# Designs tried in a protein design run: peptides against a protein of PDB entry 5Z08. Part 34

Target 1, 168 residues: chain A of PDB entry 5Z08
Amino acid sequence: RQKDEWAKKTSSLMKQLDWFIGEHLGAMLAAEELGGPVVGELMEIDPDDLSAGFNAHGKLKKATSQPDLDRRQRRIDDIWGPQDEQGQAHKRKRGADEALAASAEMRDLIEQLMNKLVEAGGDNSATYVEIPRESAAARFLVRSKVAMFHPNDARRLRLVDFGRDLDD
Target 2, 222 residues: chain B of PDB entry 5Z08
Amino acid sequence: GLPRLIDAIEEASKIPAKRRQTPIKPTIEKLTTHLYTHGASPDSLLRLADLLTLRNHLDQASLAAITRNLYPSSTVSDEVVLRFIGALGHGQLKPTLALQALFLRWLVMVYHLLENPGVLGQVYGVLFDLLDTAAIRPQLCHLLALVTRRKHVRPFRIQAILTLSRQTGGDPNLTGLLRVFKNYYPEIIVGDATKGRASAFKHPDPQWRQHLDEIQQRRSEA

## One batch from the design tools (peptide; made by RFdiffusion4, then SolubleMPNN)

Design b1_p10_4_s3 (from b1_p10_4, 7 letters changed)
Fold by OpenDDE base, seed 5:
Structure b1_p10_4_s3 (fold): chain B 168 residues (1-168), chain C 222 residues (1-222), chain A 10 residues (1-10)
Amino acid sequence: as target 1 above (168 residues)
Amino acid sequence: as target 2 above (222 residues)
Amino acid sequence: SKIRQLIESI
């Protein structure tokens, strides 16, 4: 009974989390990956606002065209780049694609972290997921105190085991 | 005069200390005294920049003493600036990180005397990419705080500082630089990185500033 | 529990 209720609650929470990732968090994480605001200080970034960039007065600014820097920086520069009409549709699509990519990365990371936690069977040393890079997703989980880096290896991330503090 | 002192030091710099017939310290002391009293002309600054930035047989104490007394009597040329910028980073042929920190400190203190402050903006990327070097980070952040314009505040750089701030446990200098970035883009969310103490980027040496002003005033009266 | 804390922290 309690296990089933826990499973149902976990499933419900996972659905809510999946919704939150898809609807809100993905765009915010994409913004952070693009060097925008850190998730948790800005509660809502409109994907369209992400595409427009910010001016000296904190308003969305039209960016000027500079040459072929690295593809990810180019995406940022495209988000912050001049709003040409054809560029807006491409920027919106690109912003949506980045939000989707960030959402997928967050989902995958959470899944890996949860799987490792289950597989470890209580061995904290086995709960670490190797991350290829420090992503906005990884950072968000750490800031939220949901995950922690290995003290000696920032490439290793694990879920914070809150359950141990409840059993003591 | 100053040129003859530089000549003597340049020649001595080619020879290992153990093979020098005459100790160089008295000549360095004369140079630093002259620099303290009169400052360095643009031509002398260039020659001294080469002595400071190029690998030679001068000891670190002598190089540091010259750098600490490197008062411009006039303006600082782009060429002089670029010598110091070119000397930054990791490499066997580059000056020590301690000396690089002194160069960055010097650039901060003479920033208002640059013939073209825009030259630092052109090499902004080079400076920014060195932020991971802990030994020079304090002075580098201070220089970047002076140099940063809106065009330099890019998303990848915001993210790079945020990442580095986290990795360093919230270095106050990085927090200070992020605050400068936020002045151009108030919407930059710095998260917990801004909750920490930020460097105020105060003038590194008020006495040095005062003495520089005295040297500069003598030029305006001549 | 952790996912709940995450969701509650949001």
Scores: peptide ipSAE 0.019, ipTM 0.303, DockQ to the pose 0.035
Fold by OpenDDE base, seed 1:
Structure b1_p10_4_s3 (fold): chain B 168 residues (1-168), chain C 222 residues (1-222), chain A 10 residues (1-10)
Amino acid sequence: as target 1 above (168 residues)
Amino acid sequence: as target 2 above (222 residues)
Amino acid sequence: SKIRQLIESI
């Protein structure tokens, strides 16, 4: 009975998180990856705005026409460079694609972190996920105190175990 | 005196080197010797700032020599600071990036003599936006490390430095600037970017500092 | 609990 209630609550929370990632967090994370504001500073980001990029002040740039380049971790020159006016339609699609990519990355990272926590069976050393880069997703989870880096290796990320502090 | 030397250089700066009746180099040497010995008054600093920052016919070696000997005998005004800040960045009318790096180095070395250090805080955004320019980044990060206050540490600037740090493979000057930011907000998560080598932002020229102190002491005794 | 804290922190 208690396990079933816990499973239902967990499932409900996962659905809410998935919704939140898709509707809000993905766009914010995409903005951060594009050199925009850190997640939590700008709460409402239109996918169309993501295509424009951000100036050095973290303000929305007018959308420039280079549609096809993966904008995640763009060169700072591309983020801060002069805005040319061309190509509105390709821009909306690109902003949406970046938000979707950020959403997928966040979902995958959370899934890996949760799976490692379950597989570790109480061994904290086995709960670390190796991350290929410091993504906006990884940084967000750490800022939110949901995850933590390994003390000696910032390529290793784990969920903060809140359960241990309750049993001590 | 110094004003007459500046007058002669100002007039010569209007004329291409090939059309000058007299070589300017001896006058530049007299100027730099005078500056080394006595420093520059606020009025002389302003005139020299205009010579250094405005497009004229002076050669780069002469401009660099003046900048290396630009010892203030007293304080540095906001107007002088703004001349040097206005000369930064890319443009046909702006000084070379090499000369801009010398200006930033100079601002670091005279920071304690500014009449209003807050003037640099007002132009913080202008300075910060130039961090992508590799040629001036070392001196720019040092200046920003001195100027940065809590009000300047914004999430978008944190992210901009993080992004640039990744793109540069962890430039130690950017890592140093991130550490300064973290002093104001310890909760800033920089991960691997803070674990790398950071610049300590030591004084760029201890001998220049010592000589400046000697010039400043003579003023207090007069 | 962790997911809830994440959502509450946003």
Scores: peptide ipSAE 0.020, ipTM 0.305, DockQ to the pose 0.049
Fold by OpenDDE base, seed 2:
Structure b1_p10_4_s3 (fold): chain B 168 residues (1-168), chain C 222 residues (1-222), chain A 10 residues (1-10)
Amino acid sequence: as target 1 above (168 residues)
Amino acid sequence: as target 2 above (222 residues)
Amino acid sequence: SKIRQLIESI
């Protein structure tokens, strides 16, 4: 009974989370990955402005062109370049594609984190997921106190055990 | 007594106003006077909750008058709470949003009399998902501020409030709720949303509270 | 896997 209720509650929560990731969080994470505002820090970006492409007046500070910027950062300059009408449609499509990619990354990360938590059977040492990079998704989960980095290894991320704090 | 008044109103509620043989207003006035003087027992509260939440032929003014005088003489059961929660949201069979706002206000005012305050925590998601409904948002945020525990403060809810706060131009009630969230997780970066004017979530009606306390005291002396 | 099945079952 309690396990079934927990499973139902977890399922409902996962549905809500999946919806939220797809509808809202993915675009914001994509914006952060693209050198936009940090999710939760910079409240000024309307999700509709994210979906519509950032209008020119968002004072994105000039990212100093360090040459080894990952392919996604080069895409920032392409997204923020001069907006001809055809460029706006391409920017919107690119923004949508990046939002989908960010959504997928967040979903995958959450799935891995939860799977490890279930598999660990209460062993906190076994709950860590290895992350290939400090993504906007990972940072968001940490800032939100849903996840924590390993104290000695920033490539290892685990869910915060909220259950212990409720039983104490 | 109160049960007989409820019986009369229940029967009248089944009949359209134009087809009633007798005006319902005098009976509603007797009910509200009785409620004001004595409060409602748990059994009477349940019956009144059904009258308020289920679709019937009672007019909005009568429903509002009953809600404004819905003083519990004792505790409020989970069943009563769930009737009011079930009545929230959009739908043709649901009460008007104005009446829903009164229900939420009532839940805020009687929160300390709930037999199980945890029942609201169990339906937290249902309440939270209604934050986009502007007509009930002030009272909903107040109720959520009372109900919110650490377990409810989730990343998706934080971000949902932040997003909605932006969309609403910084609704003070949402700002107030964000501050409640931040109290559980001080490190949550809520940006400038918390720097704005926030609702303090003060008691909605101090006079109603005082009168409720008087009704509750009479029961403890009996 | 189980969560994916759960998400996919929704």
Scores: peptide ipSAE 0.014, ipTM 0.283, DockQ to the pose 0.073
Fold by OpenDDE base, seed 4:
Structure b1_p10_4_s3 (fold): chain B 168 residues (1-168), chain C 222 residues (1-222), chain A 10 residues (1-10)
Amino acid sequence: as target 1 above (168 residues)
Amino acid sequence: as target 2 above (222 residues)
Amino acid sequence: SKIRQLIESI
């Protein structure tokens, strides 16, 4: 009975997570990968402050390309900058494809992290997933305090063991 | 007095420069001279913070001149601090990044006069999230170096600095901030990010500090 | 718990 209730609750949460990844998070992660705003950092900014970045027509004013803008800031300006009409359709399709790719990457990463946690049987050294790159998905999980990198190897990621931090 | 000068500038700030009957520059010069001589009271600081941070018709040179002479005669309230913090970032309603850098420099220089230094710790996330803005990063890292406590040093922020340091080719200010983090957690592996020259976060303007101390001392004797 | 924390962090 309790296992079945746990399984149902877990299944429900996984469905909600899958929905959230597909409908919202994937697009935000794709925006981050493309050099857009970092997911979760913007939540502490008043939405009105974000809206103040857009002109009355929803176009971000071309931030004067300060030559010293890092590659990330240029990408943010490219994503959120005034979309010329012809570039919009190609950018929308590319954005949709990138959102799908980001959603798939996040789902796969969560699955791998959960599987490794179950397989490790309490051995924290065995809970690491090897990641091919530092993706927006991986960074998001770390920012959300859901995952952590291996201290000596940024290619190794694990879920945070929330059970142990309660006993210390 | 200072309140009357602020009144005149507030009224002028509502009107475009081309529609003003009188040039505002002489009034700005009187204000900056008064500020340099006497400093600003908490009430005057709040009014000046609004003039500096809210969108109005004042020119950038005037705003910069006021900011450079914004000597507190007393303490700096949380409300004044929050006005300057709220003015940071990108947006049409936000001040220029050049002016934001001056605000951050000002906050560094008056940090010891804050009524509640903890207020900056409460908005730590907002400040930290602006580190990708190159134009304000030097002053922002300096302010964060003053504000950072153990509670702010989180794994995700460590990783964010490391990532940004790599992306910027090892900005000395980020390296300096990472050293501050390492003081709280020596086990932080900073890797190649520490091989670069770190900023020492020296006081931005020693002459400004000396003049501030003179203004503050006159108040303690009164 | 972790999935909930993830969802709540979003």
Scores: peptide ipSAE 0.020, ipTM 0.270, DockQ to the pose 0.111

Design b1_p10_4_s4 (from b1_p10_4, 7 letters changed)
Fold by OpenDDE base, seed 4:
Structure b1_p10_4_s4 (fold): chain B 168 residues (1-168), chain C 222 residues (1-222), chain A 10 residues (1-10)
Amino acid sequence: as target 1 above (168 residues)
Amino acid sequence: as target 2 above (222 residues)
Amino acid sequence: SEIRRLIEEI
């Protein structure tokens, strides 16, 4: 009975998480990957600071940021800048495709992390997933304190086992 | 005048809200209106800093309203700065982290009016050790970005930021601070954790800055 | 539970 209730609750939570990833988080992660705002930082930004960032004259002065930052900033400006008509459809499609890709990456990463946690059987050394890159998805999970990097290897990510801290 | 308003608020701050004979809100509104119009003298700033940083019975909304209108009419003394720095961190006697964030934001916005900007450099360690406190980290990184000099960029602090950046999934404020550090030591290996977006540390409130400039100009003409 | 809490806090 309790196992079945737990399984149902877990299934419900996974469905809600999947929905949240698809409807909201994927777009936010895609925005972050494209150099947009970091997911979760927007909540600490006073709405007034958000409004100040959205001032109509989108001339973000060229801070001499590194070429990669310029490319990301151009992508931000391409995503959030005044949409010129012809570029809008391609930008919207690209934004939608990036949101779908980010959603898929997040889902896959969560699945891998959960599978490794189950397979490890309590061995913390075996709970690490190898990640090909530090993605917005990986960073989000770490910021959210859901996952942590290996102290010596940023390519290794694991779920935080919240169950252990309750028994100690 | 402003001193009388401060007197009334100081007396009210000693009494729990439920035991006050008169609502404090109208007096706070008069204070904030006066501050908005005329700014605060150095003496008034010190008294207001004590009201903001010391434990009293003022509500958080009133404290926030005072902080948002805390326009210096002249310079900001070391004593005022140290009151705000002393109020930072964890503790039951300290202001809320939300209010601490407002204090740090204020220090950023008035940094150019400090009588001795070096005072913040002297307490650099105290500020740096608070970087793990997420609620104040954005404003703290901004302040540190202004304050940081070559003498503050030490190997242990570089490593601390790098470690914290990994632990926070690449907080852009920490990345921004690391870029400031890198300006002094270009050889700093900003690991993969810093490939993320960095904060530009723009002025927090351009309207507040403009209004401050107007208040400061009136004093130069008097 | 904590993932839900995290999602609810976002």
Scores: peptide ipSAE 0.007, ipTM 0.390, DockQ to the pose 0.084
Fold by OpenDDE base, seed 1:
Structure b1_p10_4_s4 (fold): chain B 168 residues (1-168), chain C 222 residues (1-222), chain A 10 residues (1-10)
Amino acid sequence: as target 1 above (168 residues)
Amino acid sequence: as target 2 above (222 residues)
Amino acid sequence: SEIRRLIEEI
């Protein structure tokens, strides 16, 4: 019973995370990769706060305001895309493609981090994922205190194990 | 005259200080006095740029003294600029980072005398890639603030400055450079890094500027 | 992995 409830809760959380990555976080990470605002500079971003998005000044919007992702994406496209009219449609498509790529990168990184944590069996040295680059996704997870770099190797990233701090 | 002083210093620069028959310091003092009074012609500037940027046996104090008195009497050629840019960065054959900071400061102070200011725009990438070098960052950011145009403001460079700003705890010079970038793209959100104090990139030495102007005015009267 | 399976089952 408890294992089934835990599995259901975990599944629900993963669905919510996947939704959040696809609908909101991917576009914001793409914006960061494109030299836009840094995601998660605020240490304690509630998922609801992240879903609320940031205003044009990088301030957290109240949770009730749907992040105008289209407006952000449009701004990124307005910044970096060609000024020509044919450029706007290509800009929107490119922005969407970058958001999809960022979403995929975040999903893959989270999956790798979680898999390594489970496989490590309590060995902290085995929990590290090797990252090919310091991505916006990796930086976001570190800034949110969900992940941490190896102290001597910035190419190695691991999840913060919150369970261990409860047993001490 | 100035050419003969440069000749003497060039010859002395080939010889280790311990093997010199005559102390070079009096000749350096004569050179710096001459430069302070008359400035350097384009030809003399090139020769002095080589003395400052190429590895030789001159001591750091002498090199710094020459750099501090390197007043152009006329324009600054692309060749002179490129000598100083080529001397930047890490390497056993390169000048010390302290001397490189003086070169960058000099380039800032003579920017308005460049024959072709566009030459710095052509080497923008070389300059930008040195921003991680803390010892030269203040002067480098100031020079980049002068040189930056819309074509240089690229996504990867914005991200690089943002990353470096976070890593440095919000270096005011980086914040100042980000503000310059934001002038070209106002929609760049610099986050909390912009809440910090930004450098205003004021002229590094008003007295040096005034003296330069006096030297430049004498040329227009001749 | 079990997580990949969980993600695929989602």
Scores: peptide ipSAE 0.007, ipTM 0.306, DockQ to the pose 0.025
Fold by OpenDDE base, seed 3:
Structure b1_p10_4_s4 (fold): chain B 168 residues (1-168), chain C 222 residues (1-222), chain A 10 residues (1-10)
Amino acid sequence: as target 1 above (168 residues)
Amino acid sequence: as target 2 above (222 residues)
Amino acid sequence: SEIRRLIEEI
């Protein structure tokens, strides 16, 4: 009974989390990846705003002509380079695609973190996920005090074990 | 209580050590003991920040002892943070660089207790411009590693760190800060500057952290 | 954060 209730609650929470990631968090993370505000400073980001990009101050740029390459990693040159006029339709699609990509990365990261926590069987040393880069998703989880980096290796991330603090 | 101890130290701080009627050391010891046991309230923190950052007649050992025991019992206000930031750099009215390093270390250790972490982001330029000061660079890089956001990672700052890294022979703290910058912009070509040892920016004092957590927990239960 | 709340609730 308790396991089934836990499973149902977990499933419900995962659905809510998935919704939150898709509807809100993905766009905010994408904005951060594009040089916009850090997640929590701007609550609502229009995908159209993402496509326009952000200036050096994290403010919305006018229309950028930059090609669809590696969506999350605008080169420094691209962020600071001259703004050329590309059409509104390509921009909206780019913003939506960046939000979707950010959502997918957050989902994948959370899944990996949760899986490692379960697999570790209580060994905190085994709960670390190796991350290829410090993404906006990873930074958000750390800033939110949901995850923490390994003290010696910033490529290793784990969930904060909230359960231990309740049993002590 | 703590306010009375601060009052006594404030009055003593106005008088040169040789002209004091009573030794201040016993009062400093009482203060540091009290801070270690109970921490400092926001109001007490502000007063202590003024004692630590403003020019007075307190000896460096006493100032260092207060700083090492400056456990917040609550949050750290923007005003307290700004006092410590305002005390950084070169100048006749500024604290010693050794004491400034302790302030930066303190800010690192209490970063999670700031009422508004964004306040450090607002003064990011002031902090960044002090990176050439070798005596405070280790703690400054650590603080900047915590404070740095995408908006702070600018071409001129990247270039400044790269230049300074070359000039210092690859200071591991600068390499560590460059890695933080690279996390925001993976395309940053750090060249040979990142091939060296980088600081991991570990917590400066795990025992201090543990003791802080104990003080903070007592407040949540009260 | 809402995510922290969600994770704490999991």
Scores: peptide ipSAE 0.007, ipTM 0.278, DockQ to the pose 0.341
Fold by OpenDDE base, seed 2:
Structure b1_p10_4_s4 (fold): chain B 168 residues (1-168), chain C 222 residues (1-222), chain A 10 residues (1-10)
Amino acid sequence: as target 1 above (168 residues)
Amino acid sequence: as target 2 above (222 residues)
Amino acid sequence: SEIRRLIEEI
């Protein structure tokens, strides 16, 4: 009974988290990857703002300024195309694609972190996920105090186990 | 005048709110109105700094309201600065972290009015050691960005910021402070920690700045 | 529970 209630609550929370990632967090993470505001400093980012790009201070660029280098190693020219109507549509589509990519990266990272926590069976050393890069998703989880890096290896990330602090 | 308002608040601060014969709120409102209109003299600033930093029975809303209206009519003494610095950190006798953040913000906004800006450089270590306190970190990094000189940029502090930046997932305020350090030592290898967004450390309140300038101008004409 | 609380606090 208690396990079933816990499973239902966990499933409900995962659905809510998935919704939040898709509707809000993905765009904010994409903005951070594009050199925009850090998640938690700006609550709402319009996909159109993603298409305009951000200055070195993470402020929205006016349409005339060259965008900062995409952290996804895309060339500036490939990212920010001509300013014609077709170019604006392509920029909007690209902003949406970056938000989707950021959402997928966050979902995958959370899934890996949760799976490793379950597999570790209480061994903290086995709870680390190897991350290919310090992504906006990884940084967000660390800032939120949901995850932490390995003290000696920034490529290793784990969930903060709040349950263990209660049993000690 | 302002001294009489401060006298009344000092006396009220010694008494728990439930035991006061008269509500303090009207007196606080008169004080904040006076401060907004005329600013505070150096002597009044010191007395107000004691009210804000020492443990008393004033409510947090009143303390915050005084801090938000703490316009200097003149310069800010070292003694006033040291009262606010001494109020920072964790401890049973310290102000709340929210109020400490307001004090740091105030110091940023009045930095150009300090009688001796070097006083903050003397307490640089005390300020730097508080960077792990997340609640005050934004304003603390801003203040440190103003105060930092070449003599403060030491290898152990560089490493401390890099470590804390990693632990915080690249806090933009720490990235901003690290960029200030790099301005003094361009050879500092900051790795990916500086590739993130950095705070620009812009003035926290442009309207407050404008109003301060108006108060300061009235004194120069008198 | 805490992740939800963190998300609700953001």
Scores: peptide ipSAE 0.006, ipTM 0.440, DockQ to the pose 0.078

